# Ledger of designs, part 102: peptides against a protein of PDB entry 4AID

Target 1, 242 residues: chain A of PDB entry 4AID
Amino acid sequence: FDIKRKTIEWGGKTLVLETGRIARQADGAVLATMGETVVLATAVFAKSQKPGQDFFPLTVNYQEKTFAAGKIPGGFFKREGRPSEKETLVSRLIDRPIRPLFVKGFKNEVQVVVTVLQHDLENDPDILGMVAASAALCLSGAPFMGPIGAARVGWVDGAYVLNPTLDEMKESKMDLVVAGTADAVMMVESEIQELSEEIVLGGVNFAHQQMQAVIDAIIDLAEHAAKEPFAFEPEDTDAIKA

## One batch from the design tools (peptide; made by RFdiffusion4, then SolubleMPNN)

Design b2_p18_3_s1 (from b2_p18_3, 10 letters changed)
Fold by OpenDDE base, seed 3:
Structure b2_p18_3_s1 (fold): chain B 242 residues (1-242), chain A 18 residues (1-18)
Amino acid sequence: as target 1 above (242 residues)
Amino acid sequence: DGYEKWKALNERIKAAKE
C-alpha cells in the first residue's frame, strides 16, 4: 500500500491525515485523527454529467455509525436508516463551505461521506470531519478550489481556545465554528453567550489564522498523494465571472 | 479566478510528482 501521512500539531493536539490504506476505490479517501477521535472521509465524483443536469449535484453525508455508538454520546439510540439531528447538522456544516468551491459549470455528481470510526469523548468529530472532507476532495482530482480548513473556537476564562474539548465547551461562552480557504472565510456558525461583537469577530480571525496550518497540511498531502486532476474546462461564459 | 487557482494547484501537484 502506498500510504501517505501528514502529521501536524494543532491547538495542542496531534492532527493526522492519512491516505492510501482504506477506501482506495474512492476518488479521494482520508483517515483523519485528532486525539483518539477518528473519521474517514471519502469523495467520489462522476466522470460525466447526467443528461439534462441543471444544478450541481453535491451530496454530503456525515455518519456516526452504530459500531462507534458505544463511544459516542447518544449513539445507542440512533434509529436505523435516518440521520440523527447531529448528523444532519454536521452534514450541513461540511456542505456549506465546500459547495461554493467547485468550479462553476461542473455538474457531475459528487458524493462526500464522512464516517466517525472512533470518538474519544473529548474531540468532537465535526471539525475533524470538515478537515477530512476537504482533504479527500483535494486528493480526488475533482475541480474543487479548496482546500478548506475548519476550526471551533471557544471563549474560556477570557481567552480564545482552539477546538475546545467537550468538557471545556461546557465552560465556554462561545461555540464558534469557522471554515474557510487560505484567503477567505466561507462559513461561520456561532452560539454566543453575552459576548461583544469584537470578541466574536476576533474569534473568527483567530479561527481563520489557526486553520492555515491545516490548509497547508492538506496541500502537502495532496502534492504527494492526489490523483491526476479531472480534465475539466469551464465554459467561457462562466469562467469570466469567477 | 477560482478556476485559475485550481489550475495553479494542479500544476503544483503535477510538478511535485515529476
Scores: peptide ipSAE 0.183, ipTM 0.779, DockQ to the pose 0.799
Fold by OpenDDE base, seed 4:
Structure b2_p18_3_s1 (fold): chain B 242 residues (1-242), chain A 18 residues (1-18)
Amino acid sequence: as target 1 above (242 residues)
Amino acid sequence: DGYEKWKALNERIKAAKE
């Protein structure tokens, strides 16, 4: 198997992005690891538009599998057939920053699936899932104007903490999730306890700075492992509004 | 133009494979 791997140190943890070992049937597939938390992201896109397709059909599904449930907080009570509240929220967190980054006029079906394979009870798979989804899309050849990075920022003992552990988050006055491209913040989601706007804005900037290493790692992986770009040309009417 | 940005990324990816 031609396995390509990128490893970086990120927030005092090792982030590993790997492709080529599993899910080869997908257009893009990335196994992402941080600590002992492991996620698989797959990206699949249709090679043609459906007749009468009037909207961009992107589906993002974040899933915590039952085999990992013994290592996932609250994972024991999955209702069959319906996503949990967490799975729904994380699916939206992944969807929000990536949806605007598809080339205008592209209306082929795109499916992104993020599966939690392992949870270490320290590193939340949501951020890792966002990173993995971005990487999988970049590898797929889909007309995706990524990569995006993502980061969680905490505020612990008067300092910003990149991707706080679940234990550090208990002491954090901020749960700030940021996603963006190299150039721009695309999404902010925050829960804040009695912090100034200045600290929050500083947290967004901190997140955006810290995710650059992840963006660069995804680019490096894509340079070695991406499929050929999908032959897509937007219609002139769609290009003028960009 | 988003399409041009995607093209630029694709060119970088191609150049790194060569």
Scores: peptide ipSAE 0.159, ipTM 0.769, DockQ to the pose 0.804
Fold by OpenDDE base, seed 2:
Structure b2_p18_3_s1 (fold): chain B 242 residues (1-242), chain A 18 residues (1-18)
Amino acid sequence: as target 1 above (242 residues)
Amino acid sequence: DGYEKWKALNERIKAAKE
């Protein structure tokens, strides 16, 4: 087995990105670990477009499987068959920043699946899932103009906190999730308690700065483990609107 | 390196959108 691993210190925690051990049938597969929270992201894409496909068919599914439920807060017996509210929200959170980064004109089916394998009750698997999904897409060879990074920012005792624990978040006046490329912020989601716009904007900038180490880690992993890029050229659609 | 090839393609595509 050719296992590739990247390890960084990120916000006082060890982030591990690993590929090559599991889910080899996927185009890209990444096992991501932060603390004792573990997620598996897989990316699969069709090698041809379906006849009559008129939209980009991206599906993102975040899943917290029952075997991990013993460590997932609020992990009640999920009724078989429907995503929980949390799974739906996190699936959208992952989808939003990645969807616009696919090459224009690419209409092959893409499926991203993020599965929570373990939860430590400190590190939320949502941010880790975003990072893992980004890494899996970069490894896949799909025409994805990533990587993206992601970060959660809290405001605790008058300071920004990168990826606060679930306990630290109880004291936080801000829950700010940011995703972006090296060059641009792609998505902001925020819940704020009586903070100035200046503090919030500062939080976005802090998040974008802190996620650069993750972006670099994904690039380093991809340089060593990515598949050959899918042979795709964008349609020159911009030449017709001049 | 497959990623370097893809990176070069992505850079070209980015430049064509700007």
Scores: peptide ipSAE 0.144, ipTM 0.705, DockQ to the pose 0.078
Fold by OpenDDE base, seed 5:
Structure b2_p18_3_s1 (fold): chain B 242 residues (1-242), chain A 18 residues (1-18)
Amino acid sequence: as target 1 above (242 residues)
Amino acid sequence: DGYEKWKALNERIKAAKE
């Protein structure tokens, strides 16, 4: 197996992005680890547009599954059954920042699946899932103008905390999830307890700064492991509006 | 232009493989 791995220190934790071992049938597949939380992101895209396809058919599916210790799914799989509320929310959380980053005019079906393989009860899989999905898309060769990074920001004891643990979040006055590119914030989701707008805006900026290391890590991984880019040229009318 | 950003990334990826 041609396994490529990128490891960075991020917010006092080790983030590992790995490709080449799992889900090799996908266009992109990334195993992401932070602490002992592990997610698998897969990206698959159709090589042709369906006749009469009028919209960009992106589907993002985040799923949490209990696996036996040491069992990692070897392939692209869909969850059977109805998603939980959490899974629905996180699927949307991942979808929101990535959807606008596909090249205009690209209307081939894209499916992103993020599966939680392990949860350490400290590191939330949602942020890790966003990062993994971004990485998987960058590796896929799809016309995706990523990567995105993501971060959660807490406010604990009068300071910003990057990716607070679930226990630290109990003391946090802010649950701020930010996703963005190197250049721009693409999505903000926040739950705030009696904090000023200034603190919240500062949190967004803090998140965007802290996610740059992740963006750079995804680029580095893609430089070593990405597939050849899909041969796609946007229509001239779509290029002018970009 | 998003397409240009994607192309730039692709060029970087290509250059890193050479």
Scores: peptide ipSAE 0.191, ipTM 0.782, DockQ to the pose 0.776

Design b2_p18_3_s3 (from b2_p18_3, 9 letters changed)
Fold by OpenDDE base, seed 4:
Structure b2_p18_3_s3 (fold): chain B 242 residues (1-242), chain A 18 residues (1-18)
Amino acid sequence: as target 1 above (242 residues)
Amino acid sequence: DGYEKWKALNERIKAAKA
């Protein structure tokens, strides 16, 4: 197997992005590890548009497998066939920043699946899932204007904490999830307790700065492992509005 | 232009594989 791996230190933890071992049938597939939390992201896209397709058909599915449920908080109560509230929320967290980054006019079906394979009870798989999904899309050859990075920011003992552990989050006055490109913040989701707007804005900036290392790691992995870009030319729709 | 950004990324990816 031609396995490509990128390893970085990120927020005092080792982030590993790996491709080439698992899910080779996907257009892109990335195994991402932080601590002992492990996620598999796969990206698959149709090579043609469906007749009459009028919208961009992106589906993002974040799922925590039952075999990992013994280590996943709330994993024991999964109803078969319906996503949990967490799975629904995280699927939306991944969808929101990536959906705007597809080239305008691309209406081929895209499926992103993020599967939690292991949970260490310290590192939340949501951020790792966002990173893995971004990497899988960049490897796929789809017309995706990524990568995105993602980060969670806490506020613990009067300081920003990058990707706080589940235990550190109990002491955090902020749960701030940020996703963005190298150049722009694409999504902010926040739960905050008695913090100034200045601290929150500083948290967004901190997240965006800290995710640059992840963006660079995804680019480095893609340089070594990405598929050929899909032959896509946008319809010159801007020429008709002049 | 977003398409040009994607093209530029693709060219960087191709150049690094060469």
Scores: peptide ipSAE 0.170, ipTM 0.774, DockQ to the pose 0.869
Fold by OpenDDE base, seed 3:
Structure b2_p18_3_s3 (fold): chain B 242 residues (1-242), chain A 18 residues (1-18)
Amino acid sequence: as target 1 above (242 residues)
Amino acid sequence: DGYEKWKALNERIKAAKA
């Protein structure tokens, strides 16, 4: 097995991105770990477009598997098939920043699946899932103009906290999730308790700065482990204007 | 352009494998 691993210190925690051990049948697959929270992201894309496909068919599925339910808060043996409210929300959080980053005109089916394998009750799998999905897409060879990074920012005792624990979040006046490329913020989702716009904007900037290390880690992993880029050329939209 | 950025990343990845 050719296993590639990147490890960084991120917000006082160790982030590990690993590929080559699991889900080798996927175009990209990344095992991501932060603390004792573990997620598997897989990216699969069709090598051709379906006839008559008029939109980009991206599906993102975040799932907290029942085998992890003994360690996931509120993880009951829920019936197979319907995503929880959390799974639906996190699937959207992952989808929102990645969808705009596919090359225009690419309409091949893409499926991203993020599976929570372990939860430590401290580190929320959502941010880790966003990072893992980004990494899996960068490894896949799909025409994805990533990577994205992601971060959660709290406001505790008058300071920004990167990826607060679930317990620290109880004392936080802000739950700010940011995702972006090296160059741009792509998504902001926030719940705020009586904070100024200045503090919130500062939180977005803080998140974007802190995610650069993650973006760089994904690039480094991709340089060593990415598949050959898919041979895709956008339709010359300039030829339609002539 | 986003496509050119993706191409540039691809070329970097290829160069790092060579």
Scores: peptide ipSAE 0.187, ipTM 0.776, DockQ to the pose 0.879
Fold by OpenDDE base, seed 1:
Structure b2_p18_3_s3 (fold): chain B 242 residues (1-242), chain A 18 residues (1-18)
Amino acid sequence: as target 1 above (242 residues)
Amino acid sequence: DGYEKWKALNERIKAAKA
């Protein structure tokens, strides 16, 4: 078993990114751990475009499955079938920053699945899921112009807090989720309680700075474990407009 | 150019495996 692992200290917590143990049939698969929260991200992409495909068919599914049932807050018997509101929201949080980062003209089907395997009731699996999805895509060989990093930022006792615990978030005046590349912020989602725009913008910058360590960790993992890149060249007309 | 960034990452990945 060729297991590759990257471990970093991130916001006073240990982040572990692992590949090669599970989901080997996927193009990319990453087991990500922070505290005792564990997620599996898988990326699969079609090796050809469907006839008549006119849009980029990306599907992102975040799932809090029964395997983590009993440790997920509100994770009672989610009837098999329809995504919860949380699962729908987090699927969108993952989709939004990654969708623009596929090479223009690539219209092969891509499926990203993030499954929560364990929840510690402190570390929300959404941020971890974003990181894991980014890593899985970078490992897959898909024409993905990532990695992305992600971070949650709180505002507690007049300071920024990176990836606040669920308990720290009760005292936070800010719930700020940021995703981006090394060079750019790609997505911001925020819930703010009576804070200045300056504090919010400072939070975005703080998040973007703090996610660089995650981006670097994904690159390091990809250098050691990524599949051969998919042979894709955009049409010249698409390259000139980028 | 994002495509060039992807290519550059791919070359780094290939070089690290060689």
Scores: peptide ipSAE 0.178, ipTM 0.773, DockQ to the pose 0.794
Fold by OpenDDE base, seed 2:
Structure b2_p18_3_s3 (fold): chain B 242 residues (1-242), chain A 18 residues (1-18)
Amino acid sequence: as target 1 above (242 residues)
Amino acid sequence: DGYEKWKALNERIKAAKA
């Protein structure tokens, strides 16, 4: 097995991105770990466009599978068949920043699946899932203009906190999720309690700065483990309007 | 241009495998 691993210190925690051990049938697959929270992201894309396909068919599915009782919050009560509210929200949270980063004119089916394998009850798997999905897409060879990074920012005791624990979030006046490329913020989602616009904007900047280490880690992993890029050229007619 | 950025990343990936 050709296993590639990148490890970084990120917000006082060890982030591990691993490929080559699991889900080898996918175009890209990444096992991501932070603390004892573990997610598997897989990316699969069709090698041809369906006849009559007029839109970009991206599907993102975040899943908290009940593998072991007690390892995932709320896992005991999942009714079979429908995504939970959390799974739906996190699926959208991952979709939003990645969808605009596919090369214009690419209309092959893309499926991203993020599966929570373990939860430590400290590190939320949503941010880790965003990072893992980005890494899996970069490894896949799909025409994805990533990577994206992601970060959660809290405001605790008058300071920004990168990826606060679930317990630190109880004391936080801000839940700010940011995703972006090296060059640009792509998505902001925020819940804020009695904070100035200046503090919020500072939080977005803090998030974007802190995610650069993750972006660099994904690039380093891709340099060592990515598949050959898919042979795709945009149609000339679409290039004139960008 | 995002397409040019993707191409540049692809060239870096190819060069790192060589």
Scores: peptide ipSAE 0.198, ipTM 0.787, DockQ to the pose 0.807

Design b2_p18_3_s4 (from b2_p18_3, 9 letters changed)
Fold by OpenDDE base, seed 5:
Structure b2_p18_3_s4 (fold): chain B 242 residues (1-242), chain A 18 residues (1-18)
Amino acid sequence: as target 1 above (242 residues)
Amino acid sequence: SGYEKWKELVARIKAAKA
């Protein structure tokens, strides 16, 4: 097995991005670990466009499997086959920042699947899933103008907290999820309890700064482990430089 | 731009595989 691993310290936790051990049939596959939370992201893309395809067919599926559900809070026996509300929300959370980053004119089918394999009851797998999905896409060779990073920011005891634990989040006045590229914030999702706009904007900036280490880690992993980039040139290069 | 950074990453990946 040609296993490649990138490890960084991130917010006082070890983030591990690993490829080459499992899901090798995918175009990209990444195991991401933070604490003892583990997710598998896979990216698969069609090598041709379907006849008559008029839109970009991206599907993102986040899944919390029942074997992990013994440790997942609120992991009721989900009926096999229907996504829960959480799975639906997190699937959209991952979709939102990545969808606009595909090269314009690319209309091949893309499927991203994020599977929670383990949950430590401290680290929410959503952020880890976003990071893993970004990494899997960068490894796949798809014309994805990533990577993205992601971060959750809390506000605890008058300070920003990067990727607060589930217990720290109970005391947090902010649940701020940010995703972005090295240069731009692509998505913000927030639940705020009576905080100033200044604190919230500061939280977005804090998140964007803190995710740079993740972006760099994905780039480093991609340089060493990515598949051959898919040969794709956009029809209109000028509209992509904007 | 995002496209330019992507093209740079693509070039780096190709160079690392060569």
Scores: peptide ipSAE 0.449, ipTM 0.912, DockQ to the pose 0.607
Fold by OpenDDE base, seed 2:
Structure b2_p18_3_s4 (fold): chain B 242 residues (1-242), chain A 18 residues (1-18)
Amino acid sequence: as target 1 above (242 residues)
Amino acid sequence: SGYEKWKELVARIKAAKA
């Protein structure tokens, strides 16, 4: 097995991105670990467009499997057959920043699946899932103008905290999730308690700065492990330069 | 642009496989 791994220190924790061991049938597959939280992201894309396809058919599914339920808060209450509220929310958090980054005119079916395999009860798998999905897409060869990074920012004791633990989040006056490319913020979600706009904007900037190390790590992994890029040219190159 | 960076990444990936 040709296993490639990238390891970085990120917010005082070790982030590991691994490919080549699991889900080899996917176009891209990444096992991401932070602490003892583990997610598997897979990306699959069709090699042709369906006849009459008018929209970009991207599906993003975040899921927590039953075997991990014993280590996931609320995992015991998974009703069969429908995504939980959390699974739906996180699926959207992953979808929002990646959807606009596919090359214009690409209308082949794309499926991204993020599966929580383990939860340490400290590190939330949502941010890790966003990072893993980005990495899986970059490895897949799909015409994805990534990578994206992602970060959660807290505000604890008058300071920004990168990817606060679940316990630190109880003391945080801010839950700020940011996703972006190296150059641009693509998505912001925020829940804020009595903080100035200046602190919030500073949090977005902090997140964007801190995610650069993740973006660089995904690029490094892709250089060593990505599939051959899918041969795709946009119809209107002028509309992408504007 | 995002497209130019993607083209650069594509070129780097192709070069690493050659």
Scores: peptide ipSAE 0.393, ipTM 0.899, DockQ to the pose 0.571
Fold by OpenDDE base, seed 1:
Structure b2_p18_3_s4 (fold): chain B 242 residues (1-242), chain A 18 residues (1-18)
Amino acid sequence: as target 1 above (242 residues)
Amino acid sequence: SGYEKWKELVARIKAAKA
């Protein structure tokens, strides 16, 4: 088994990105760990476009499976069925920053699946899922202009907190989720209690700075473990408009 | 551009496998 692992210290916690142990049938697969929260991201893409495909067919599914549900807050026996509100929300949080980063003109089917395997009740699997999905796409060989990083920022006792625990978030005046590339913020989602715009903008900048270490870690993992990049070139007319 | 960044990543991945 050729297992590749990248470990970094991130916000006072150990982030581990691992590939090669499970889900080998996927184009990319990453097991990501922070604390005792564990997620599996898989990326699969079609090697050809379907006849008549006129849009980019990206599907992103975040799932909190029942075997992890004994430790997931609100993880009642989700009957095999419709995604929960949380699963739908987190699927969108992952989709939003990655969708614009596929090379224009690429219309092959792409499926990203993020599965929560373990939850520690401190580290939310949403941010970890975003990071894992980014890493899985970079490993896949798909024409993805990533990686993205992601971070949650809190405001506790007059300071920014990177990836606050669920308990720290109870005292936080801000829940700010940011995703971006090395150069750009791609997505911001925020819930704010009586904070100035300056503090919020500072939080976005703080998140973008703090996610660089994650972006670099994904690149390092991809250099050692990525599949051969898919042979794709945009049409000249599309490259000039990007 | 984002495309240039992907090409750079592709180049790094190819170089690391060579």
Scores: peptide ipSAE 0.284, ipTM 0.862, DockQ to the pose 0.659
Fold by OpenDDE base, seed 3:
Structure b2_p18_3_s4 (fold): chain B 242 residues (1-242), chain A 18 residues (1-18)
Amino acid sequence: as target 1 above (242 residues)
Amino acid sequence: SGYEKWKELVARIKAAKA
């Protein structure tokens, strides 16, 4: 197997992005690890548009599989069929920043699946899932204007904390999830307890700065492992140069 | 633009495969 791996230090934790071992039938597939939390992201896209397709058919599915359930808080053997509230929420968190980054006019079906394989009870799979999905899309050859990075920011003892543990989050006055490209913030989701706007804006900037290392890691992995980029040109090139 | 940066990445990926 041609296995490619990128490893970085990120917020005092080792982030590993790996491709080539699993899910080879996908256009892109990435195993992402932070601590002992492990996710698999797969990206698949259709090579043609369906006749009469008028919208971009992106589907994002985040799943916490039952084999990991013994280590996932509240992870009982989920009945097959309906996503949990957490799975629905995280699927949206992944979808929101990636959907605008597909080249205008691309209306081929795209499916992103993120599966939690292991949970360490410290590192939340949501951020890792966002990173893995971004990496899988960049490896796929789809016309995705990524990568995105993602970060969670806490506010503990009067300081920003990058990707706080579940225990640190209990003491945090902020749960701030940010996703973006190298150049722009694409999504902010926040729960804040009695903090100034200045602290929150500083948290967004902190997140965006800290995700650059992840973006660079995805680019490096893509340069070495990406599929041939899908030949696609936007319908309106003038609207994309602005 | 984001598109130009994507085109640069596409070019680098293509060059690395050639």
Scores: peptide ipSAE 0.363, ipTM 0.887, DockQ to the pose 0.563

